# Designs tried in a protein design run: peptides against a protein of PDB entry 4ASU. Part 305

Target 1, 270 residues: chain A of PDB entry 4ASU
Amino acid sequence: ATLKDITRRLKSIKNIQKITKSMKMVAAAKYARAERELKPARVYGVGSLALYEKADIKTPEDKKKHLIIGVSSDRGLCGAIHSSVAKQMKSEAANLAAAGKEVKIIGVGDKIRSILHRTHSDQFLVTFKEVGRRPPTFGDASVIALELLNSGYEFDEGSIIFNRFRSVISYKTEEKPIFSLDTISSAESMSIYDDIDADVLRNYQEYSLANIIYYSLKESTTSEQSARMTAMDNASKNASEMIDKLTLTFNRTRQAVITKELIEIISGAA
Target 2, 83 residues: chain B of PDB entry 4ASU
Amino acid sequence: FTFASPTQVFFNSANVRQVDVPTQTGAFGILAAHVPTLQVLRPGLVVVHAEDGTTSKYFVSSGSVTVNADSSVQLLAEEAVTL

## One batch from the design tools (peptide; made by RFdiffusion4, then SolubleMPNN)

Design b2_p28_4_s1 (from b2_p28_4, 14 letters changed)
Fold by OpenDDE base, seed 4:
Structure b2_p28_4_s1 (fold): chain B 270 residues (1-270), chain C 83 residues (1-83), chain A 28 residues (1-28)
Amino acid sequence: as target 1 above (270 residues)
Amino acid sequence: as target 2 above (83 residues)
Amino acid sequence: AAAEAERAAAVRAALEAAAKTATIKVEK
């Protein structure tokens, strides 16, 4: 490579490094906010799931329709955030199919659609876009819930798959159940609860649906921003290392050029 | 007793004496060892009676309340404001 | 009957109201 080529590459990498550093800072700010907002959201979401955990609601084996909600975003450069969710969705879908279940998918975020489009396009009920530009709100969750509720798709059981935030350096792809009204109403474990009006139970489940979706969005967002921050940091470090290597190469090449020129001068060959 | 909105936690696994909730079927008080139940909130007042005798009032827009067999209570409001 | 209907739709109405503040979009 010529000195000019190396210089051009150096400039390019330096620019990339500036961009990645900037993106890191943006991700860090978003992460800090997301983590702060996750605290109440987690209490809220876990509270909503408490019934299902305590009642140990089980779906009968004869149930055939299974909904998978995959939660991610539209935005890349966040490591394995999207692929992790998609991988688990694929695995779950395959397992369910092997069990003779009908699987439908809701994708939250364009990345889910993009990853699963080729293999699962026919299974998508709906996809949501423009996810990740702003912090998720209960309104966002409500939109997703309403689309499901209004879709006319009557599922027996569902799964919501999302990345749960553990720490700034760790997330885990998790699955939480979504139960149909029929499943929850017929669950033996629910017998301990006083006679609940069918309308009340329906309303409760609709609200619960929105709640768990909201929770998943908050977990996902926090995980994503953290992962992006890490990814951008790594990119910046990699760029730095490359700059160092190229700088050394530049210096060596420059010395070689100078030496050649000197030899040419001394030899009278220039 | 857990009382939270999507954006704010008011009580997290707290011990309280009584919680009065506005439900679609009517307002009722949740005492210790209340029978398991599920209810949906209507707009109204939530009153939390703490063990120390303090009373806190909240206005809620909508939500749910769950009383479990283990006496745990989850009050989840879409919007809640302290009065 | 009206009160029952209102009760039956209360959460749905609340979700619909909340949905107005949504920033995400449906892609069908």
Scores: peptide ipSAE 0.648, ipTM 0.946, DockQ to the pose 0.670
Fold by OpenDDE base, seed 2:
Structure b2_p28_4_s1 (fold): chain B 270 residues (1-270), chain C 83 residues (1-83), chain A 28 residues (1-28)
Amino acid sequence: as target 1 above (270 residues)
Amino acid sequence: as target 2 above (83 residues)
Amino acid sequence: AAAEAERAAAVRAALEAAAKTATIKVEK
């Protein structure tokens, strides 16, 4: 490579490094907010799931309709955040299909759609876009819940798949259950709630759906911002290393050029 | 007893004496060893009676309340404000 | 009857109200 080529490459990488550093700072700010907002959201969401954990709700094997909600966002440059969710969705869908289940998918975030569209396009009930521009709200969760509720699709059991935040350096793709009203109402473990009016139970489940979705969005967002921060840090470090390498190459090349010129002068071979 | 909104936690696994909740089927008090139930909240007042005798009042917009067999209670409000 | 109807739709109405503040969009 010529000195000019190396210089151009150096300039390009330096610019990339500036961008990645800036993005890291933005991600850090968003992460800090997300982490703060996750604390109450987790209590809220875990509270919503408590019934299902305590009641140990089981879906009969003869039931065939299963819903998968995958939660991520539209925005890239966050490591394996999207691919992890998509991978889990694919695995779950395959397992369910092998068990003779009908699978429908809801994708939250354009990345889910993008990853799964080719292989699972026929299974998508609905997808949501413009996810990740702003922190998720209960309104966002409500939109997702309402689309499901108004879709007319009747499922027996469902799964919501999202990245749970562990720490600034760790997340875990997890699955939580979503149960239909029929499944809940017919579950033996729910017999202690038999005196509950059907409309009350329906309302309860609708609210629970929104709650769980909201929780998943908050976990996902926190995980994503943390992962992006890490990814941008890594990118910045990689850029730094490349700059160092190219700088050395530049210096060596420059010396070689000088040496060549000196030899040409000494030899008279111009 | 857990009482939270999407954005705020009021009680997290706390021991309380009684919680009065406004439900769609009517207001009722949740005491220790209350029978398992599921209810949906209507707009109204939540009153938490702490073990120390203190009383806290909250206004909630909507939500749900769950009383489990293990006496755990989850009060989840869409919006709640301290009064 | 009216009260019952109101009760039956209360959560749905609440979700619909909340949904007005949503920033995400449906893609079908």
Scores: peptide ipSAE 0.646, ipTM 0.944, DockQ to the pose 0.657
Fold by OpenDDE base, seed 3:
Formats: sequence, C-alpha cells, structure tokens
Structure b2_p28_4_s1 (fold): chain B 270 residues (1-270), chain C 83 residues (1-83), chain A 28 residues (1-28)
Amino acid sequence: as target 1 above (270 residues)
Amino acid sequence: as target 2 above (83 residues)
Amino acid sequence: AAAEAERAAAVRAALEAAAKTATIKVEK
C-alpha cells in the first residue's frame, strides 16, 4: 500500500470513530433517561402482573389460540437486542405449534417484522413502527393495547416477550403472560375474589394489558440504549486499535520510501 | 400496599392502616385483611391512612386496585397527584 | 342504563384518550 492509501484509510477510520463516539454519547444520554423512567415503570408493571402470579391462573390445555407480542424497536446498532427477542418468539411459536396451538403475533418495532417476515408473515396480526425515536409513553402502550382489543382476535392465552434490563452491561430476554378475559373469568383460582361484575373485570383486564405493555416498552428501551452504548464503545475501541496498526504501517512504509530514494540517489539512477 | 402511576411511585410495599379509593361502583375502603377483590378506579380522591395516624390525599384518574389473599394491595392509577 | 354504559367503557375511553399522545404508528 502507498503512503497515500494508508493516509486515506486512516482518515476514514478516524471519521468513523468520531461518529461512533458521538453515537455513544447520544445513547448514554438516552440510557440515563430510560433508567430513571424505568424505576417507577417497573413498580407499576410488576404491580399489574401481581394478580397473575398470586392467583396462579392456569390456561386449560384444550385451549388452542395463543398470542405472542414481541417488543423491540426500529433502531439498529444495539447488538443482539432485536435478534434475542426474535429468537425467543420463534422458539415459543414453534413449541406452541408443536402442541397443536394456533399462534398469532404482534410485532412492536420494525426490526421484529423484518426478522420474522419470511417465516412468520402470515401469523402477524399487526406491527407497529416508529418505535424508539422517543421514549415510550403510556399513550404508546395504549395504542398497542387498543389495536389488540379492537382486532377482534379472541385468544385464550398470550405471551409478551421483551428484554428486561439488569444492568448497564446486561439484559435478559423474558416473557410474561397475557390472559384473555374468558380465561381469567373461568379460572378456578379467581373464586377467592369477591363477586366481581363482568364489566369491572373486563375494564380491569383492558387496563392491565396496557400496563404490562407499558412496562415491557420501558424495560426494552432501557436495555436497548445500554446495549447501543456498549456497542458504540466497542466500535470506538476497535477503530482505535485499527488506527494504531495503520499508524505503525505508515511509519514503516515511510521509512522504506526514504531508504529507496536514498539508494536511487546514490546509484545515480535518475 | 403499593401505589404507583406509570411515572411515579407513592407507596412501595408499605404497611398502611386503611386506603380509601374511588371505584366505579362507589367508594371503597380497604382495611387490613380485607377479602380479595378487584376494582376499577374512577376519577376521584384516594386517602391513605398510615399506621402512625397520618393521612395522605391523592387525586387519581383511571386505574385499578387489587386486594389479594395475602393482604397485598396494588393501587395503579394512570395519573395521580398529591394533594 | 347510560351510567352503566359509561362505566363499561370507562377504561376504553381512558386508553383512547391516552393514545392521542402516542408517537408510534400502526403498520398493517
């Protein structure tokens, strides 16, 4: 490689490093906000899930319709955030199909749609886009909940799959249950609850659905921003290492060029 | 007793004497060892009576309240403000 | 009857109101 070629490559990598550093800073700011907003959202979301855990609601085996909600975003450059959710969705869908269940999918974020389009396109009820540009709100969760409720799809049981935030360097893909009104109404474990009007229970479940979705969005966003920050940091480090290597190559090549020129002068080769 | 909105936590696994909530079926007072129940909130006042005798008031919008068999209570409001 | 109907739709109405502030979009 000529000195000019090496110099051009160095310039290119330095520019990439500037971009990745800038993206890291943006991700860091978004992460800090997401983490702060996740604290109350987690209490709120876990509170909504408490009934299902405490009542030990079981879906009868004869029920066949299962809904999977996958939660991600539209934005890339965040490591395995999207692929982890998609992988678990595929696994769950395959297991349910093997058990003779009908599976329908809701995708939150364009990345889920893109990954699953070839293999599961016919199973999608709806997909949501423009996810991840702004922090998720209860309004966003409400849109998702309303689309499900208004779809007329009568599922028996469902799963919401999302990345739960653990730390700045760790997330875990998890699933939480979503139950239909019919499943909850017919659950034997609900008998311990006082006489609950059907309309009250319906309203309760609709609200719970929105709550759980909201919680999942907050966990997903925090996980995504932390992963992006890490990915951009790694990219910046890799660029730095490449710059160092190319700089050494440049210095060696420069010395070789100088030596060659000196030899040509001494030899009289003009 | 847990009381939270999507953006704020007011109580997290706290011990309280009584919580008065505005439900769609009317005013509902939650006492210690109350029977399990589910209710939906209407816009109105939540009053939390602490064990020490202090009383806190909140205005809430829509939401839900759950009383479980283990005496745990989850009060979840879409919007809530301290009064 | 009207009060019952209003009660029955209360959460749905609240969700619809919240949805007006949403930034995400449906793709069908």
Scores: peptide ipSAE 0.642, ipTM 0.943, DockQ to the pose 0.659
Fold by OpenDDE base, seed 5:
Structure b2_p28_4_s1 (fold): chain B 270 residues (1-270), chain C 83 residues (1-83), chain A 28 residues (1-28)
Amino acid sequence: as target 1 above (270 residues)
Amino acid sequence: as target 2 above (83 residues)
Amino acid sequence: AAAEAERAAAVRAALEAAAKTATIKVEK
């Protein structure tokens, strides 16, 4: 490569490094906020899931309609955040289909849509965009919940798939159950909850749906920002290493050019 | 006893003597041996009676309350403010 | 009857109110 080519490449990589460092900083700020906001959200969300865990709600095998809600965002450059959710969604959808179940999908975030649309377009009930620009709110969760509730899709059981935050360096793609009102109402384990009005149970379930979605959004966001921070850090380090290598190459090439020029001068070769 | 909103935790797995909640079917007190139930909150006053005798009051908007067979309670409000 | 209907729809109304503050958009 010529000195000019190396210089151009160096400039390009330095610019990339600048961008990745900036993005790391932005991700770090968003992560810090997300982590703070996740603390209460987790308590809130886990509280909403407590009934299902404690009551050990089971869906009968004869139930055939299954909803998958995949939770992610619109923004890339966050490692395997989106692909992990999509992979789990695909796996779950395939398993359910193999079991003879009807599967419909809700995609939260444009990345989910982008990854799955070609292969699962007919299974999408609804998707959501402009996810991840701002921290998720209960309003966002309510929109998602309402779209499901108003869709008229009568699912028997559902799964919400999202990345649960573990630490700044770790997340885990997890699945939590979403039960239909009919499934909850008919569950034998619910018999201990006496004197529950049908309207109360419906209202409870609708609120629970929004709560669980909200929780998933908060976990997803925290995981995403952390992963992005890590990804940008890695990119910055890789850029640094490349800069060092190219700088060495530049210096060697420059020396060779100078030596060649000197030889040409000494030899009288034009 | 867990009492939280989406943005704030007031109680996390705490032991309390009694919690008074405003529900759609009427306000009721949750005691230690309360039967399992599910209720939806209406806007109103939540009163938490701690074991140490401290009483805390909160105004809540919508939400839910769950009393489980294991005596665990989850009070989840969309919005809650300390009074 | 109206009060009962209001009670029955209270959570839905709350979710609808919250949804007005949402920033995400539906893509059907």
Scores: peptide ipSAE 0.636, ipTM 0.942, DockQ to the pose 0.639

Design b2_p28_4_s3 (from b2_p28_4, 13 letters changed)
Fold by OpenDDE base, seed 3:
Formats: sequence, C-alpha cells, structure tokens
Structure b2_p28_4_s3 (fold): chain B 270 residues (1-270), chain C 83 residues (1-83), chain A 28 residues (1-28)
Amino acid sequence: as target 1 above (270 residues)
Amino acid sequence: as target 2 above (83 residues)
Amino acid sequence: AEEERRRREAVRRALEEAAKTATITVEK
C-alpha cells in the first residue's frame, strides 16, 4: 500500500470514529431520558400484568390461533437488540407451528420485518414503522392496540416479545402473555371477580392491551438506547485501535520509502 | 395499592385505608379485604385515604381498577392529576 | 341508549383520542 493509500484510510477511519463518538453521545442522552421515563412505565405496565399473574389465566389447549407481537424499532447499530427479539419470535413461532397452531405476527419496527420477511412474510398481520425516532408514547401504544382490535383477527392467545431493561450493560428478551376476551371470560379463575359484565371486561381488556404494549415499548427503547451507546463505544475503540495500527504501518512504510530512495542514490541506479 | 399513569406513579405497593374510585357502573369505595373486582374508570375524582388519616384527591380521565383476591389493588389511569 | 353506547365504547374512544398524538405509522 502506498503512503497515499494509508493516509486515505486513516482519514476515513478517523471520520468514522467521530461519527461513532457523536452517536454515542446522542444515544447516551436518549438513554438517560428513556430510563427516567421507564420508571413510571414499568410500575404502570407491571400493574396491568398483575391480573394475569394473580388470576393464573390459562388458555385452553384446543385453541389454535396465536398472535405474536414483536417489539423493536427501525434503527440499527444497537448490537443484538433486534436479532434477539427476532430469534425468540422465530423460536416461538416454530414451537407453536409444531403444536399445530396458526401463528400471526405483528412487527413493531422495520427491523423485525426486515429480519423475518423471507421466512415469515405470510404470517405478518401488520407492521409498524417510524418506531424509535421519538420516545414512545401511550398514543403509539394506542395505535398498535387499535390496529389489532380493528383487524378483525380473532386470536385465542398471544405473546408480546420485547427486550426488558436490566441495566446499562444488560437487557433480556422476555415474553408476556396477551389473552383474548374469550379466554379471559371463560377462565375459571375469573369467577371470583364480581360485578363484571361483558362490556366492562371488553373495555378492561382493550385498555390492558394498550398498557402492555406501552410498557413493552418503554422497555424496548431503554434497552435499545443502552445497547446503542455500548455499540458505539465499542466501535469507537475499534476505530482507535485501527488508527494506531495504520499509523504504525504508515511510519514503517515511510521509513522504507526513505531507505529505498537513499539506496538508489548511493547505488547510482538512475 | 398501586396507582399510576403511563408517566407518573402516585402510589407503589402502598398500604391505604380506603380508595374511592369513579367507575362506569358507579363510584365505590375500596376497603381492606374488598371482594375481587374489575372496573373501568370514568372521568372523575379518586380519593385516597391513607392509614395516617391523610386524604389525597386526584382527577382521572380514564383507566381501570383491579381488586385482587390477595387484596392488592391496581389503579391505572390514562391521565391523572393531583388536586 | 346513547349514554349506554358511550359507556360501552369508552376505552375505544379514549384510545382513538390518544392515537392522534402517535408518531408511528402502519405498514400493510
């Protein structure tokens, strides 16, 4: 490689490093906000899920229609955030298919669609895009919930798959249940709840759906921003190491060129 | 007793004496050992009576309330403001 | 009758109102 080639490469990597450092800072700011907003969202979301845990709602085995909601975003450069969700979605879909169930998928974020398009395109009910540009709101969750409710797809049970935030350096892909109105209405464990008419229960479940989706979006966003921050930090470090290596190569090459020129001068081999 | 909105937590696993909630079927008070129930909130006033005698008032827009068999209560409001 | 209908659709209406502030879009 000529000195010019090395110099060009050095310049390119230095520019990449600047970009990754900038992206790290942006991710850090978004992470800090996301973490702050996750605190109440988690209490809210866990509160919404409390019924399912306490009532021990079970789906009958004869039920065949299963909905999978995968929660991610449109934005890349965040490590294994998207692939982790997609992997679990694939695993769940395969297990359900093996059990003879019909599986439909809702993808939140273009990355889910992109990863699953070739293998699961026919199973998608709907996909949502422009996810991750702004912090998720209850309005965003409401759009997703309404789309499902208005789709006319009558699922028996479902799951929402998302990355739960643990710490700045850790997330875990988790699954939470989504139950149909029929499943909840028929659950024996629900008999202890008094003064529940069909309209109340429907309204309750519609609201619960939005709540769970909202919670998942907040967990996903926080996990994503933390992962992006880490990924950009790693990219910046890798760029730094490459710059150091190329700088050494540049210096060695420069010395070799000088030495060659000196030898040519001394040898008279003009 | 847990009372939260998507953006704010008012009570998190707190012990309270009584919670008055506005539901679609009517306002009712949740006391200790209240029977399990599920209700949808209507716009109105939530009144939380703490064990120490403190009373807090909130206006809620919509939401749900769950009273479980274990006496845990989840009050989830779409929007809530302290009065 | 109208009041009863409003009660039955209360959550749906609330979600529809919330959805007006959404920034995400549907892709079919």
Scores: peptide ipSAE 0.690, ipTM 0.956, DockQ to the pose 0.612
Fold by OpenDDE base, seed 2:
Structure b2_p28_4_s3 (fold): chain B 270 residues (1-270), chain C 83 residues (1-83), chain A 28 residues (1-28)
Amino acid sequence: as target 1 above (270 residues)
Amino acid sequence: as target 2 above (83 residues)
Amino acid sequence: AEEERRRREAVRRALEEAAKTATITVEK
């Protein structure tokens, strides 16, 4: 490679490094906010799931319709955030299909749609876009919940799949159950709950759905921003290493050129 | 007793004496060892009576309240403000 | 009867109101 070629490549990589550093800082700011907002959201969301855990609600095996909600975003450059959710969705869908169940999918974020469209296009009930530009709100969760509720799709059991935030360097793809009104109303464990009429239970489940979705969005967002920060840091480090290597190559090449020129001068003066 | 909105936590696994909640079927007080129940909140006042005798008042919008068999209570409001 | 209907749909109405502040969009 000529000195010109090396210089051009150095300039390109330096520009990439600047971009990745900038993106890291943006991700860091968003992560800090997301982490702060996740604290109450987690208490809220875990509170919504508490009934299901404590009541030990079980879905009968004869039920055939299963809903999968995959939670991600539209934004790339965040490591395995999207692929981890999609992988678990695929695995769950395959397991359910093998069990003879009908599977429908809700995709939150364009990345889920993009990854699963080729293999699961016919299973999508609805997808949501413009996810990840702003912190998720209860309004966003409400839109998703309402689309499901208004779709007329009568599922027996569901799963919401999202990345739970563990730390700045760790997330875990998790699955939480979504129960239909029929499932929860027929659960034997619910008999201990007093003053539950059909309307109250329906309203409760609708609210619970929105709550769980909201929680999943907050966990997903925090995980995503953390992962993006890490990805951009890694990209910046990789760029730095490449710059160092190319700089060494540049210096060696420059020395070789100078040596050649000196030899030509000496030999020509001969 | 847990009381939270999507954006704020008021109580997290706290011990309280009594919580008065506005439900769609009427307001009721949740005492220690209350029978398990599920209710939906209507806009109104939540009153939390602490063990030390202090009383805190909140205005809530929509939401839910769950009283479990283990006496744990989850009060989840879409919006809540301290009064 | 109307008040009872309003109670039955209370959460759905609340979600619909919350949804007005949403920033995400539906793609069908």
Scores: peptide ipSAE 0.686, ipTM 0.952, DockQ to the pose 0.646
Fold by OpenDDE base, seed 1:
Structure b2_p28_4_s3 (fold): chain B 270 residues (1-270), chain C 83 residues (1-83), chain A 28 residues (1-28)
Amino acid sequence: as target 1 above (270 residues)
Amino acid sequence: as target 2 above (83 residues)
Amino acid sequence: AEEERRRREAVRRALEEAAKTATITVEK
């Protein structure tokens, strides 16, 4: 490689490093906000799941329709955030299919659609886009819930798959259950809840759906921003290492050129 | 007793004496060892009676309240403000 | 009768109102 080629490459990598550093700072700011907003959302979300955990609701084995809601976003450059959710969705879908279940999928975020479209296109009920531009709101969760409720798809059991935030450097892809009204109404453990009007139970379940979706969006967003920050940091470090290597190569090449020129002068081959 | 909205936590696993909630079927007082129940909130006043005798008032929009067999209570409101 | 209907659909209406503030869009 000529000195000119090395210089051009150095300039390019330095520019990339500037971009990745800037993106890291943006991700850090978004992460800080997301983490702050996750605190109440987690209390709220865990509260919404408390009934299902305490009642130990079981879906009858004869039930065949299973809904999978995958939660991510439209935005890339966040490591394995999207692929982790998609991988778990694929695994769950395969397991359910092997058990003779009908599987339908809702994708929250364009990345889920992009990853699963080729293999699972026929299983998608709906996909949501423009996810991740702004922090998720209860309104966003309500749109998703309403779309499901109005779809006419009567599922027996469901799961919502999302990345749970653990720390700045760690997230875990998790699954939480979504139960149909029929499943919850028929559960033996619900017998202790006396005098529940069918309308009350329906309303409760609809609200619970929105709550769980909202919680998943908040966990997902926090995980994504932290992962993006880490990814951009890694990219910046990699760029730095490459700059150092190329700089050494440049210096060696320059020395070789100078040495060659000196030899030519001394030898009179000029 | 847990009382939260999507954006704010008012009580997190707290011990309270009584919680008055506005439900669609009427106003209910949730006491210690209340029977398990599920209700949906209507817009109205929530009154939390603490063990120390203090009373806190909140206005809530839609939401739900759950009383579990273990006496845990989850009050979840879409919107809530301290009054 | 109308009040009863309103009670039956209360959560649905609340979700619909919340949905007006949504930033995400549906792609079918």
Scores: peptide ipSAE 0.690, ipTM 0.953, DockQ to the pose 0.652
Fold by OpenDDE base, seed 5:
Structure b2_p28_4_s3 (fold): chain B 270 residues (1-270), chain C 83 residues (1-83), chain A 28 residues (1-28)
Amino acid sequence: as target 1 above (270 residues)
Amino acid sequence: as target 2 above (83 residues)
Amino acid sequence: AEEERRRREAVRRALEEAAKTATITVEK
């Protein structure tokens, strides 16, 4: 490579490093906010799931329709955030299909669609885009819930797959159950709640759906911002290492050129 | 007793004496060892009676309340404000 | 009858109102 080529590459990498550093700072700010907002959201979300955990609701095995909601976002440069969710969705879909279940998918975030569309296009009920530009709100969760409720798709059982935030350096892809109204109504463990009006139960379930989705969005967002911050840090470090290597190469090449020129001068070959 | 909105936690696994909630079927008082129930909230006042005798009032929009067999209570409001 | 209907659809209406503040969009 010529000195000019190396210089051009150095300049390019330095610019990339500036961008990645800037992106890291932005991600850090978003992460800090997301983490703060996750605290109440987690309490809220765990509270919304408490019934399902305590009632030990079981879906009958003869039920055939299964809904998978995958939660991610539209934005890249966040490591394995999207692929982890997609991988688990694929695995779950395959397992369910092998068990003779009908699987339908809701994708939250364009990245889920992008990854799964080719292989699972016929299984998608709906996808949501423009996810991740702003912190998720209960309104966002409500849109997702309403689309499901209004879709007319009567699933027997479901799951929501999302990245749960553990720490700034760790997230875990998790699955939480989504139960149909029929499943809840027919669950033996719910007999202690038998005095519940059917309308109340329906309303409760609709609200719970939105709550769980909201929770998943908050977990996902926090995980994503953390992962992006890490990814940008890694990119910045990699750029730094490359700059160092190229700088050494540049210096060596420069010395070689100088030496060659000196030899040519001394030899009279110019 | 847990009482939270999407954005704020008011009580987290707290012990309370009584919680009065506005439900679609009417006002409901949740006491210790209340029978398991599920209710949907209507806009109205939530009154939390602490064990120390203090009372806290909240206005809620919509939401749900769950009383479990283990006497745990989850009050989840879409929006809630302290009064 | 109207009051009963309102009660039956209360959560759905609440979700619809909340949805007005949403920033995400549906892609079908």
Scores: peptide ipSAE 0.688, ipTM 0.954, DockQ to the pose 0.642

